# Designs tried in a protein design run: peptides against a protein of PDB entry 6DSZ. Part 314

Target 1, 361 residues: chain A of PDB entry 6DSZ
Amino acid sequence: NYVVTAQKPTAVNGCVTGHFTSAEDLNLLIAKNTRLEIYVVTAEGLRPVKEVGMYGKIAVMELFRPKGESKDLLFILTAKYNACILEYKQSGESIDIITRAHGNVQDRIGRPSETGIIGIIDPECRMIGLRLYDGLFKVIPLDRDNKELKAFNIRLEELHVIDVKFLYGCQAPTICFVYQDPQGRHVKTYEVSLREKEFNKGPWKQENVEAEASMVIAVPEPFGGAIIIGQESITYHNGDKYLAIAPPIIKQSTIVCHNRVDPNGSRYLLGDMEGRLFMLLLEKEEQMDGTVTLKDLRVELLGETSIAECLTYLDNGVVFVGSRLGDSQLVKLNVDSNEQGSYVVAMETFTNLGPIVDMCV

## One batch from the design tools (peptide; made by RFdiffusion4, then SolubleMPNN)

Design b2_p27_8_s4 (from b2_p27_8, 11 letters changed)
Fold by OpenDDE base, seed 4:
Structure b2_p27_8_s4 (fold): chain B 361 residues (1-361), chain A 27 residues (1-27)
Amino acid sequence: as target 1 above (361 residues)
Amino acid sequence: SVRKFIVDPEQDLEALEEALRELEEEE
């Protein structure tokens, strides 16, 4: 009996930070193929709490807090389109992961998108949005009492969506997305009507963005709007204000991941394909009426890490660098640079043993 | 809409402003 101790997956394909175990605990959740690892962030480091085997490769992993919940819930979508909402429950020493809701969101007809599965949650927790197939946007309404995840599709006229996010501060759930057509890449917004199950015209659009615009970042209040990241440029748009920067340093390698540092959206971590870590800074301007507007955008090179698949700011300048291709890391951001001009110091490295190929025999 | 372009000093600001002005005229 060769107990092939299946080596635990080590390649990270997703990470998220929030309050999953309790309202007070800061958690790091790491997706490693079919495995979810749950940690508590402590002053001494990462404390493992639980590992959970999923029924498939994790494709989407997002924390969200519906109104009236004391702690975050976890949305997971697998590569086989199994969706679930998970809750952490502890009773003494007994730790349970409860499935609050589940469903399969696969369509019988549709072309899987080349850019893969995108899953997003409305900041007000009204719905989950899924881009699974070209020309379709799937909506899962969030209802507290619904154990069955019901979904419906809205047709997108834009067949080639590159990235999509829900915007903040919108009366109706509003998506912002980059799409490609024969004329180039563009940004558009749509309001999502749950009642009518259709798109309404969004608050703004920007045609003819950078040809390699690849990521949308939704910016929370007070700024609102979105950041669009390209190969050569970073742009901000909120319907009233447009601001673009083209720092030469970002041309060297494609930015592939991001994470918000500040709850107010003043700072974002950016990671590129060479393992360079940047800080994107949103400089505020306070108007005489008390309105906060974006004054400026700035990018700073912090240093080098493993090539990030995902980034998440923890606390006290500590960042988790989730890597698929290399070793994952805990890194410290320092205020002062070292002699090499780096603000990044590796605290811990997690060896990546390579992809576990699930050989379906 | 207020457009503000911030180009790194190492970039040709004029070329970017021109390219973006062309995009405004097409709207």
Scores: peptide ipSAE 0.000, ipTM 0.246, DockQ to the pose 0.191
Fold by OpenDDE base, seed 3:
Structure b2_p27_8_s4 (fold): chain B 361 residues (1-361), chain A 27 residues (1-27)
Amino acid sequence: as target 1 above (361 residues)
Amino acid sequence: SVRKFIVDPEQDLEALEEALRELEEEE
C-alpha cells in the first residue's frame, strides 16, 4: 500500500491580511494553488487555524467588510470562474467555513485577458469588479440577502486593461485602470452605475503614462486617488494633484507586487523581480485649511527577500513574503540597518518544494 | 527586544492534521 502522501502545495500565489476569524484576530490567509491556509498572527508567530480546499486554483482572494459585519468576509474567485464569499464561523471548538454566496461568472463569449484574472472590491463594499475578458468589466453587486452571486457585464472600450482598482472616497463606485492602445499606456477612471449597468465618466484621466505602467494602487483618504507604478516611474494622481518620481533604484528590476502598510495609505511595500523590498512613502503636507495633500513621494530600499508573488504587512514591522518561485518568508523590518545596509531580517523561511500539480482525481 | 520565536507553521500544521485524524477515528 503506497500511501502516496499527497505533497501539499508550497508555492504561494496569493496572500491577504485581515480580521477573518474574529474582529480581534489578525489573520494571514495564504493561497497555495487550490488550498487556502488560515493563520492567526500571534506574538509567538503564525498559528494555523484551518485549511480549506477550493474547487479550483485560487485566482483572486480578497478580504472585505460590508457595513454591519463584525469581521471580514473572504471573496474567492477560481481560475475556472467559480466565485464565492466565505465566512469564518466558530461554535465552541467547531470551525466552519460558510459559503454565504456563490456563483459561476464565466461567459460563453469573450477573449480571456492576457494579463490574467483581476478581481477588485469597492472599498464601500457596493460591488465586486472582475476583469476576466478583454473589453468586458463584470460587476457583482454586493447584496447581503443574495446567496447567488449575480453578475452583469459592462462593455469596456479599452480592450487591453493592464490593471484596475476601485478608488476610495467616491460617491459612486469608481474604477481607475491602466490600459494600452496603439498610442501607448494611459490611465482612465469610470464611475460604475449599478442601476443603469453602464460606465459614467470618471473624475479624471491621464493620457500617455509610462510605457511600462503595470500597477494601480488605490490610495485611501485623506490623499485619495491612485498610484501608478511603472518600470522607471511612480506616479500619484487624484484629479487635482499630479506627482511623479523616477528613482533610479527601481529601474534595476520590475516591481511586481505591492501592499499597503498604513491604513491611511502613507506607506506601501513594493517587491521587484530580484526580491528587493522597498518602502514607498507618501509625505503629507497639511494646508492651513486642514486639507491634507501629498507633498512628496519617496522610495527607500529596505533589503532583499525571496522573490515575492505577494506581500502582506502583518503587524509590528513583520511582513509575510509569499513566493511562488522561492521560499516564502516572514521578515522583520527594523528601524536600524545592519552592516550591509539592510533593514530586513528573515524571521522564518517556508521551503518551497515547487509547483505541486494537484492532480484532481 | 522580544525575540518572537516564530514556530515553524508546517510542523504545527502536521500536528494539527494528526490531531484531527485522531479525532475522526474516535468518532
Scores: peptide ipSAE 0.012, ipTM 0.332, DockQ to the pose 0.014
Fold by OpenDDE base, seed 2:
Structure b2_p27_8_s4 (fold): chain B 361 residues (1-361), chain A 27 residues (1-27)
Amino acid sequence: as target 1 above (361 residues)
Amino acid sequence: SVRKFIVDPEQDLEALEEALRELEEEE
């Protein structure tokens, strides 16, 4: 009887950074199928704090800080539509992960979207949005007293949503999304009314974006708006300003993940399907009225890493590269390039043993 | 040589913006 000790999953399918263990700790949270790994980021590297087994594959993992919380809470959605909000609690040496709220958000009727599960949180923590099914947007209102995750659906006229985010700086929760119709891909915004449980017209739209537009990045204030990433182009739109670049270097491979470096949204890491790491830079223009507008967009090739499923900027130029297909890495971004013109140095590599083949013996 | 300003986020965004502006003036 060989008890094949089920090897722990090593493929990374999500990562997030924030202040989960305390207000002061910088954490890296890594999703590996059904496993959540919690680290503290230290000057010496990643210190493991806790591993948590989840009841199902993690499909969404997002940190958020509701008003009056001292530290971030963790939203998790599983591939089987089990949702929870988790809190880290330490009492001496005892570490507990507390479920603040839970629920199942599965619908009895709906076509699961081919692009998978999308989960997003309003920057002001008013709601969670879920794109689970074609033609539906699920809303989970965030209330402090809500121990039960109550959700409702809003019908989307746009059946083929590619990506969706909540925008920053909006009086009402506002989504920005890329969708496909028979005419091509488009960007649209909707305000989400919690009271009426419906969409209102959003502040802007952009018809006929790039045919392969695949990602939406919500840009914080002062810029606001969104970045739309395609195969050949990167575009910015905030309702008043539109800017597009088509750097030839991004055409070689599809950008598949992104992460914000600066809190103000001046820089973003981009990872492509070949493991190339880019920096997207937003240049500011200060207007005479004191308003900050986007002057230009630039893309710079930093170097090569493992193929990123997710990227997380930690601190001091250190980036976690979460990989599903290859080894995950801690990499250092340097100001000076090496002899090969790379700004990326691998600090640590985490071996990916591949898919856990459940050998039914 | 495009000096890629991987400025630490703790470094003044103004210094990054200035350095980025200097690069545009050299092109």
Scores: peptide ipSAE 0.000, ipTM 0.336, DockQ to the pose 0.051; fails the geometry check
Fold by OpenDDE base, seed 5:
Structure b2_p27_8_s4 (fold): chain B 361 residues (1-361), chain A 27 residues (1-27)
Amino acid sequence: as target 1 above (361 residues)
Amino acid sequence: SVRKFIVDPEQDLEALEEALRELEEEE
């Protein structure tokens, strides 16, 4: 009996940063297929805290802090539509991951979307939204006392949603999404009524965006609105302000992931299919009435990394580059460029051994 | 095992942004 020690998955398919272990701890959470790795970010580096086995491939992993929670909770959705909300609990040296809520959100009828599973959380923690199937938006209301995740579907008229996010600063939960129809790609917003279980008209829409518009970034206050990332252009819209840039440098490779650096949404990391790392900057203009508006958008090439599946800013210019295709990295963003004009230095590399070919012998 | 960061504490992202802004003004 050769116990082939099944090698642990090394390919990263998700990462998130937040305060999961405590209010004070900064954590890095890494999804590696069916495994969740939890680290504490320290001045000395990543300290491993716990590894958690999940009952399926992790498809969504998001941290959120409901009102009156001292630390973040973790939402996980698996590729088999098992949903859970997890809490970290430590009592002395004993570490427990508590399931606060769970459920299966699979529908009996529906076409799984070609762009995969999208899971999003309302910034005010009113609901979780799931795009699992074409023409459906699943809502999980967030209630503190609910141990069972109840979900309902709202029908989307837009059958081909490319990406979707909840917007910030909305009185009602509001989604912004890119969709495709026979006329091209468009951006639309909907308010989500929990009471009526329907969509209401959202605050704005933008028809005929770039044909390859692929990602939505929700921008926090004071800017609000959303950034739309395309192949050739980056656009901002908040209902009142529209701005578009078409920096030639982004045409070389498709942007595939992003991460917000600043809590106010002034900076975002962007990663492309060639492993180039960019900074997207939102320039502010302060009006005489004290309102802050977007003045301009700028994109800067920082350097090259492994091809990112996910990016997350940690602290002090340190970024975790989660890679599925290559080695994951911790990189440092430097003020000064090197001799090659790169602001990126690899601090640590995590070897990716590739897909575990389960040779059932 | 703790994987050690060699973090230079003097390198702030704010300073990186300022440096990147200065480079665009010089072009």
Scores: peptide ipSAE 0.016, ipTM 0.451, DockQ to the pose 0.031; fails the geometry check

## One batch from the design tools (peptide; made by RFdiffusion4, then SolubleMPNN)

Design b2_p28_1_s1 (from b2_p28_1, 10 letters changed)
Fold by OpenDDE base, seed 2:
Structure b2_p28_1_s1 (fold): chain B 361 residues (1-361), chain A 28 residues (1-28)
Amino acid sequence: as target 1 above (361 residues)
Amino acid sequence: KEKEEEEEKKKKEEEEKKRRELFKPFYE
């Protein structure tokens, strides 16, 4: 009897940071195929708290805090379109992961999008948005008392959505997305009406962005708006202000992931396909009326890591680099560069044993 | 010479300030 110790998945597919176990605890949640690992971030490193088996490969994992919740809830969508909202509950030494709501959001008809599943949450927790199929935007209204996640579709005229986010500071839930048509790539916004189950015209659009524009970052207040990341350029737009930079250093490799550092959206980590780690900085200008506007965008090379599938800033300049292709890392960002000019030092490395071939037994 | 040294010093101080701002922790 060879006890094949089922080798646990080591490749990271997603990571998120927030306050899931308590209001005070900083957590790192790591998705490894069907496995969810929950850690508490401590001064001594990552303390494991719980491991959770999921009923499928995790495709979306997002923390959110509805009004009146003391801690974050976890939204998970699997590759088989099983959705759930999870809560962490501790009662003495007993730890339970409670399913608050669940549902299957698969449609009987529709072409699955080639760019994969996108899941986003409205910053005001009014809805979850899902891009699962071409020409459809799925909405899950967030209601506290509903144990069954019900969704509806809104038709998108834009068939080839590249990326989509909810914007901050909008009276109605507003999406911003990059799409491709025969003329190139463009950015558009829509307001989402839950009542009418339709799109209304959003506050702004930008036609003819960079041909390789691939990511949307929603920027919190006071800046608002969005950052659009391409192969050669980074652009900011909020409906009033437009700013673009084309730093030559980002042209060398495609940016593939990002993570917001500051709650006010003044800094973002960027990771490229070569494992280079960048900081994107939003330089502030305070106006005489006390309004904060974007003055400039700046990109700084920090150093090199494993190729990131996901990045999370933890605390004290510590970053988790979740890697699918290489070893995941805890890295320290230092104020002073090393002898090689790098600001990044590896603190801990988590060996990736490669893809667990799902042996369908 | 003195003005160039003072400008170079000021530039280094501005670069150091920008570097400190880049790596400022959240909970300071």
Scores: peptide ipSAE 0.027, ipTM 0.546, DockQ to the pose 0.628
Fold by OpenDDE base, seed 5:
Structure b2_p28_1_s1 (fold): chain B 361 residues (1-361), chain A 28 residues (1-28)
Amino acid sequence: as target 1 above (361 residues)
Amino acid sequence: KEKEEEEEKKKKEEEEKKRRELFKPFYE
């Protein structure tokens, strides 16, 4: 009897920051295959709170706060299409993770998308959107009293969606997505009607974006709109304002992850395939009417880290670098550069022992 | 030469100042 002590997974495949344990606590949640690790962020570092085993590989992990909740809820989707909404409850020293809602969102018919599972939440918590299959957008309406996650599909004419997000500041839930057709890559928006279970025309579109446009970032108010990241360019569009930059420094390696630093969307961390960490800045201009518009986009090289699968800004210039290929890191952003011109200092390194090859015996 | 070096130095100082402004809000 070889007790294969099942080595705990160390490769990070997702991370998120929010207020999951309480309204006041800042949490880091880390997905490591089937394992969810919950930390409290403290001035002394990461304090472990709980580890949770999931019934499958975590494919989507997103925090959201419905109107009138004091703290964030956690949406998880597994690679086997098991969906759940989790709540943290603490009563004295007793910690429980409660399933508020669950469901299986697998379809009997559909081609699984080659770009994998995408899960997104409307910023106003009206729905969850899922791109699981080509030509389908799955909607899970968010209802507080519903313990069963019911979903419906809306047909997408665009069969090859690259990335999709919900936009901020929209009267109706509105998606923005990059898609590919025979003519190239494009950006389109759709409003999602829960009532009619259909798409309506969105506020804007941008045809013929960069051929390697791979990521959509939804930008909060006051800017609104979206950032589109390619291999060579970063573009902003909100329907009224278009701005594109092509900083030579991003051409050297593909940007693969991003995280918003400021709640207002003024700054984003970007990570590339070489482990370079960038700051994307949205420079604001205040108009005479008090409206805030985008003046310019700027990219700054901060330094080098492990190759990020995911990034999350914590607080006080501290960033968690979740790595699948290398060691995950807690890094600090410094105001002053070191002798090498880096603004990044590793505070803590979490050894990655490599992929646990689940030898399905 | 000296003017180009001084302009390049000033440009680096302005870039460094802009970088410092990036991190100020992290520590307030």
Scores: peptide ipSAE 0.244, ipTM 0.722, DockQ to the pose 0.490
Fold by OpenDDE base, seed 4:
Structure b2_p28_1_s1 (fold): chain B 361 residues (1-361), chain A 28 residues (1-28)
Amino acid sequence: as target 1 above (361 residues)
Amino acid sequence: KEKEEEEEKKKKEEEEKKRRELFKPFYE
């Protein structure tokens, strides 16, 4: 009897940092296909706390903190459209992951989007948004007492959404998205009415962005607005301020992931298809009234890592590089560059054994 | 109980302090 020890998945397809185990703990959560790994970030490194088997491949994994929660909750959506909200509970040495809410959000009709599943959470925790199908935006209202995740669809006129985020600092939940039509790629905003279950006109739009605009980053206050990342350009827009840069260094390889470093959105990590790690910096200008506006955007090459599927800044210049194609890494960002001009030092490497081929026996 | 809670709190504060020392902003 060869006990084929089913090799655990090692390829990372998502990672997130937050306060999931407690208000005080800093956690790294890693999605590896159907497995969720939970770590506590310590001074000594990553301490494993629990592994959780999910009922499907994790497609979306986001931490969020509703008003009145002391710690973050975890939203998971599987590739089979099973949604859940998870809570960590510890009682002495007993650790449990409780399902606060669940639901299936699959539609009977709709074309699954070619760019895959997008899941986003409103920064004020009013709703979850899902782009699952072309021409539909699914909304899951967040209610504290609801154990059943109910969703509704809003029709999108824009059939080919590339990326979507909720904006910060909006009175109503507001999405910002890149979409493609026959004329090119564009950015648009919509307000989401939970009451009327419809889109209202958003605060701004930008027609004819870069043809390869692929990512939206929602920028928190005080800046607000969004960053749009293309192949050749990075643009900022908040309705009033527009700024674009075209740093030659980003033309060499496509930016594929990002992560916010600072809570105020002053810095973002960017990873490209070659494993280059960049810092995007938002240079601030403080106005006489104490308002902060964007002065400029800057991109700096930090160094090279494994090809990131996901990035997450932990703390103290430590970054987790989640890789699907290569080994995941824990890396340190240094103030000073080495002799090669790199600010990146690998601290730990997590071997990727490749895709688990489910040998259907 | 109180002493154990205080020791556990102190331990968490020391762990947090060590974490904060490890994770100093790399841009001061």
Scores: peptide ipSAE 0.038, ipTM 0.459, DockQ to the pose 0.106; fails the geometry check
Fold by OpenDDE base, seed 1:
Structure b2_p28_1_s1 (fold): chain B 361 residues (1-361), chain A 28 residues (1-28)
Amino acid sequence: as target 1 above (361 residues)
Amino acid sequence: KEKEEEEEKKKKEEEEKKRRELFKPFYE
């Protein structure tokens, strides 16, 4: 009897940072196929707290804090469309991951989108949005007392959504998305009516964005709006202000992931397909009325890492680089460059043993 | 000369400020 010690998955397919274990703890949550790893971020590094087996490959993992919660809740969607909301509970040494709500959000009819599953949460925690199928936007209302995640679909006229996010600072839940039609790629916004279960016209749109526009970043207040990342350009739009940059350095490799560093949306990490790590900076201009507007966008090359599937800023210039193709890393961002001109120093490397072929024998 | 040195110094200080802002800790 060869006890094949089932090697734990090592390839990272998602990571998030927040306050999941407590209001005070900074956590790193890592998705490795069907495994969720929970760490506390400490001055000494990552302290493992719990590993949780999921009943499927994690496709979406997002932290959110409903009004009146002391700590973040975790939304997980699996590749088999099992959705759950998880809460961390600790009672002395006993650690429990509590399922607050669950449901299956699979539709019997629909074409699965070629770009895969997108899951997003409204910043005000009014709903979860899911792009699972072409021409459909699935909404899960977030009700505190609902143990069953019930979803409904809204039809999208835009059949080929590339990426979608909820915007910040909107009276109604508002999505911003990049879509493709025969004329090219475009950005559009919709308000989501929970009451009427329909889309209303959003605050703005931008037709004919860059042909390879692939990502939407929702920018928090005071800036608001969204960043659209393409192959050659980075564009900001908030309805009133439009600003685009085309830094030659980003043209060399496709940006594939991003993470917000500051709560105010002034900095973002960007990772490309070559493992280059960038900082995107939103330069502020304070108006005489005290309003903050975007002055400029700047991109700075920080250095090289493993090819990021996901990035998350922890604290004090420490970044977790979640890699699917290579070793995941904890890296330190330094104010001073090394002799090679890199601001990135690897602190810890987590060996990727490759895809666990689950040979279910 | 003095104006150019003062402008160059101001530029270096602004570049250093921008660099420090780039790596500003989350809680500072």
Scores: peptide ipSAE 0.037, ipTM 0.562, DockQ to the pose 0.570

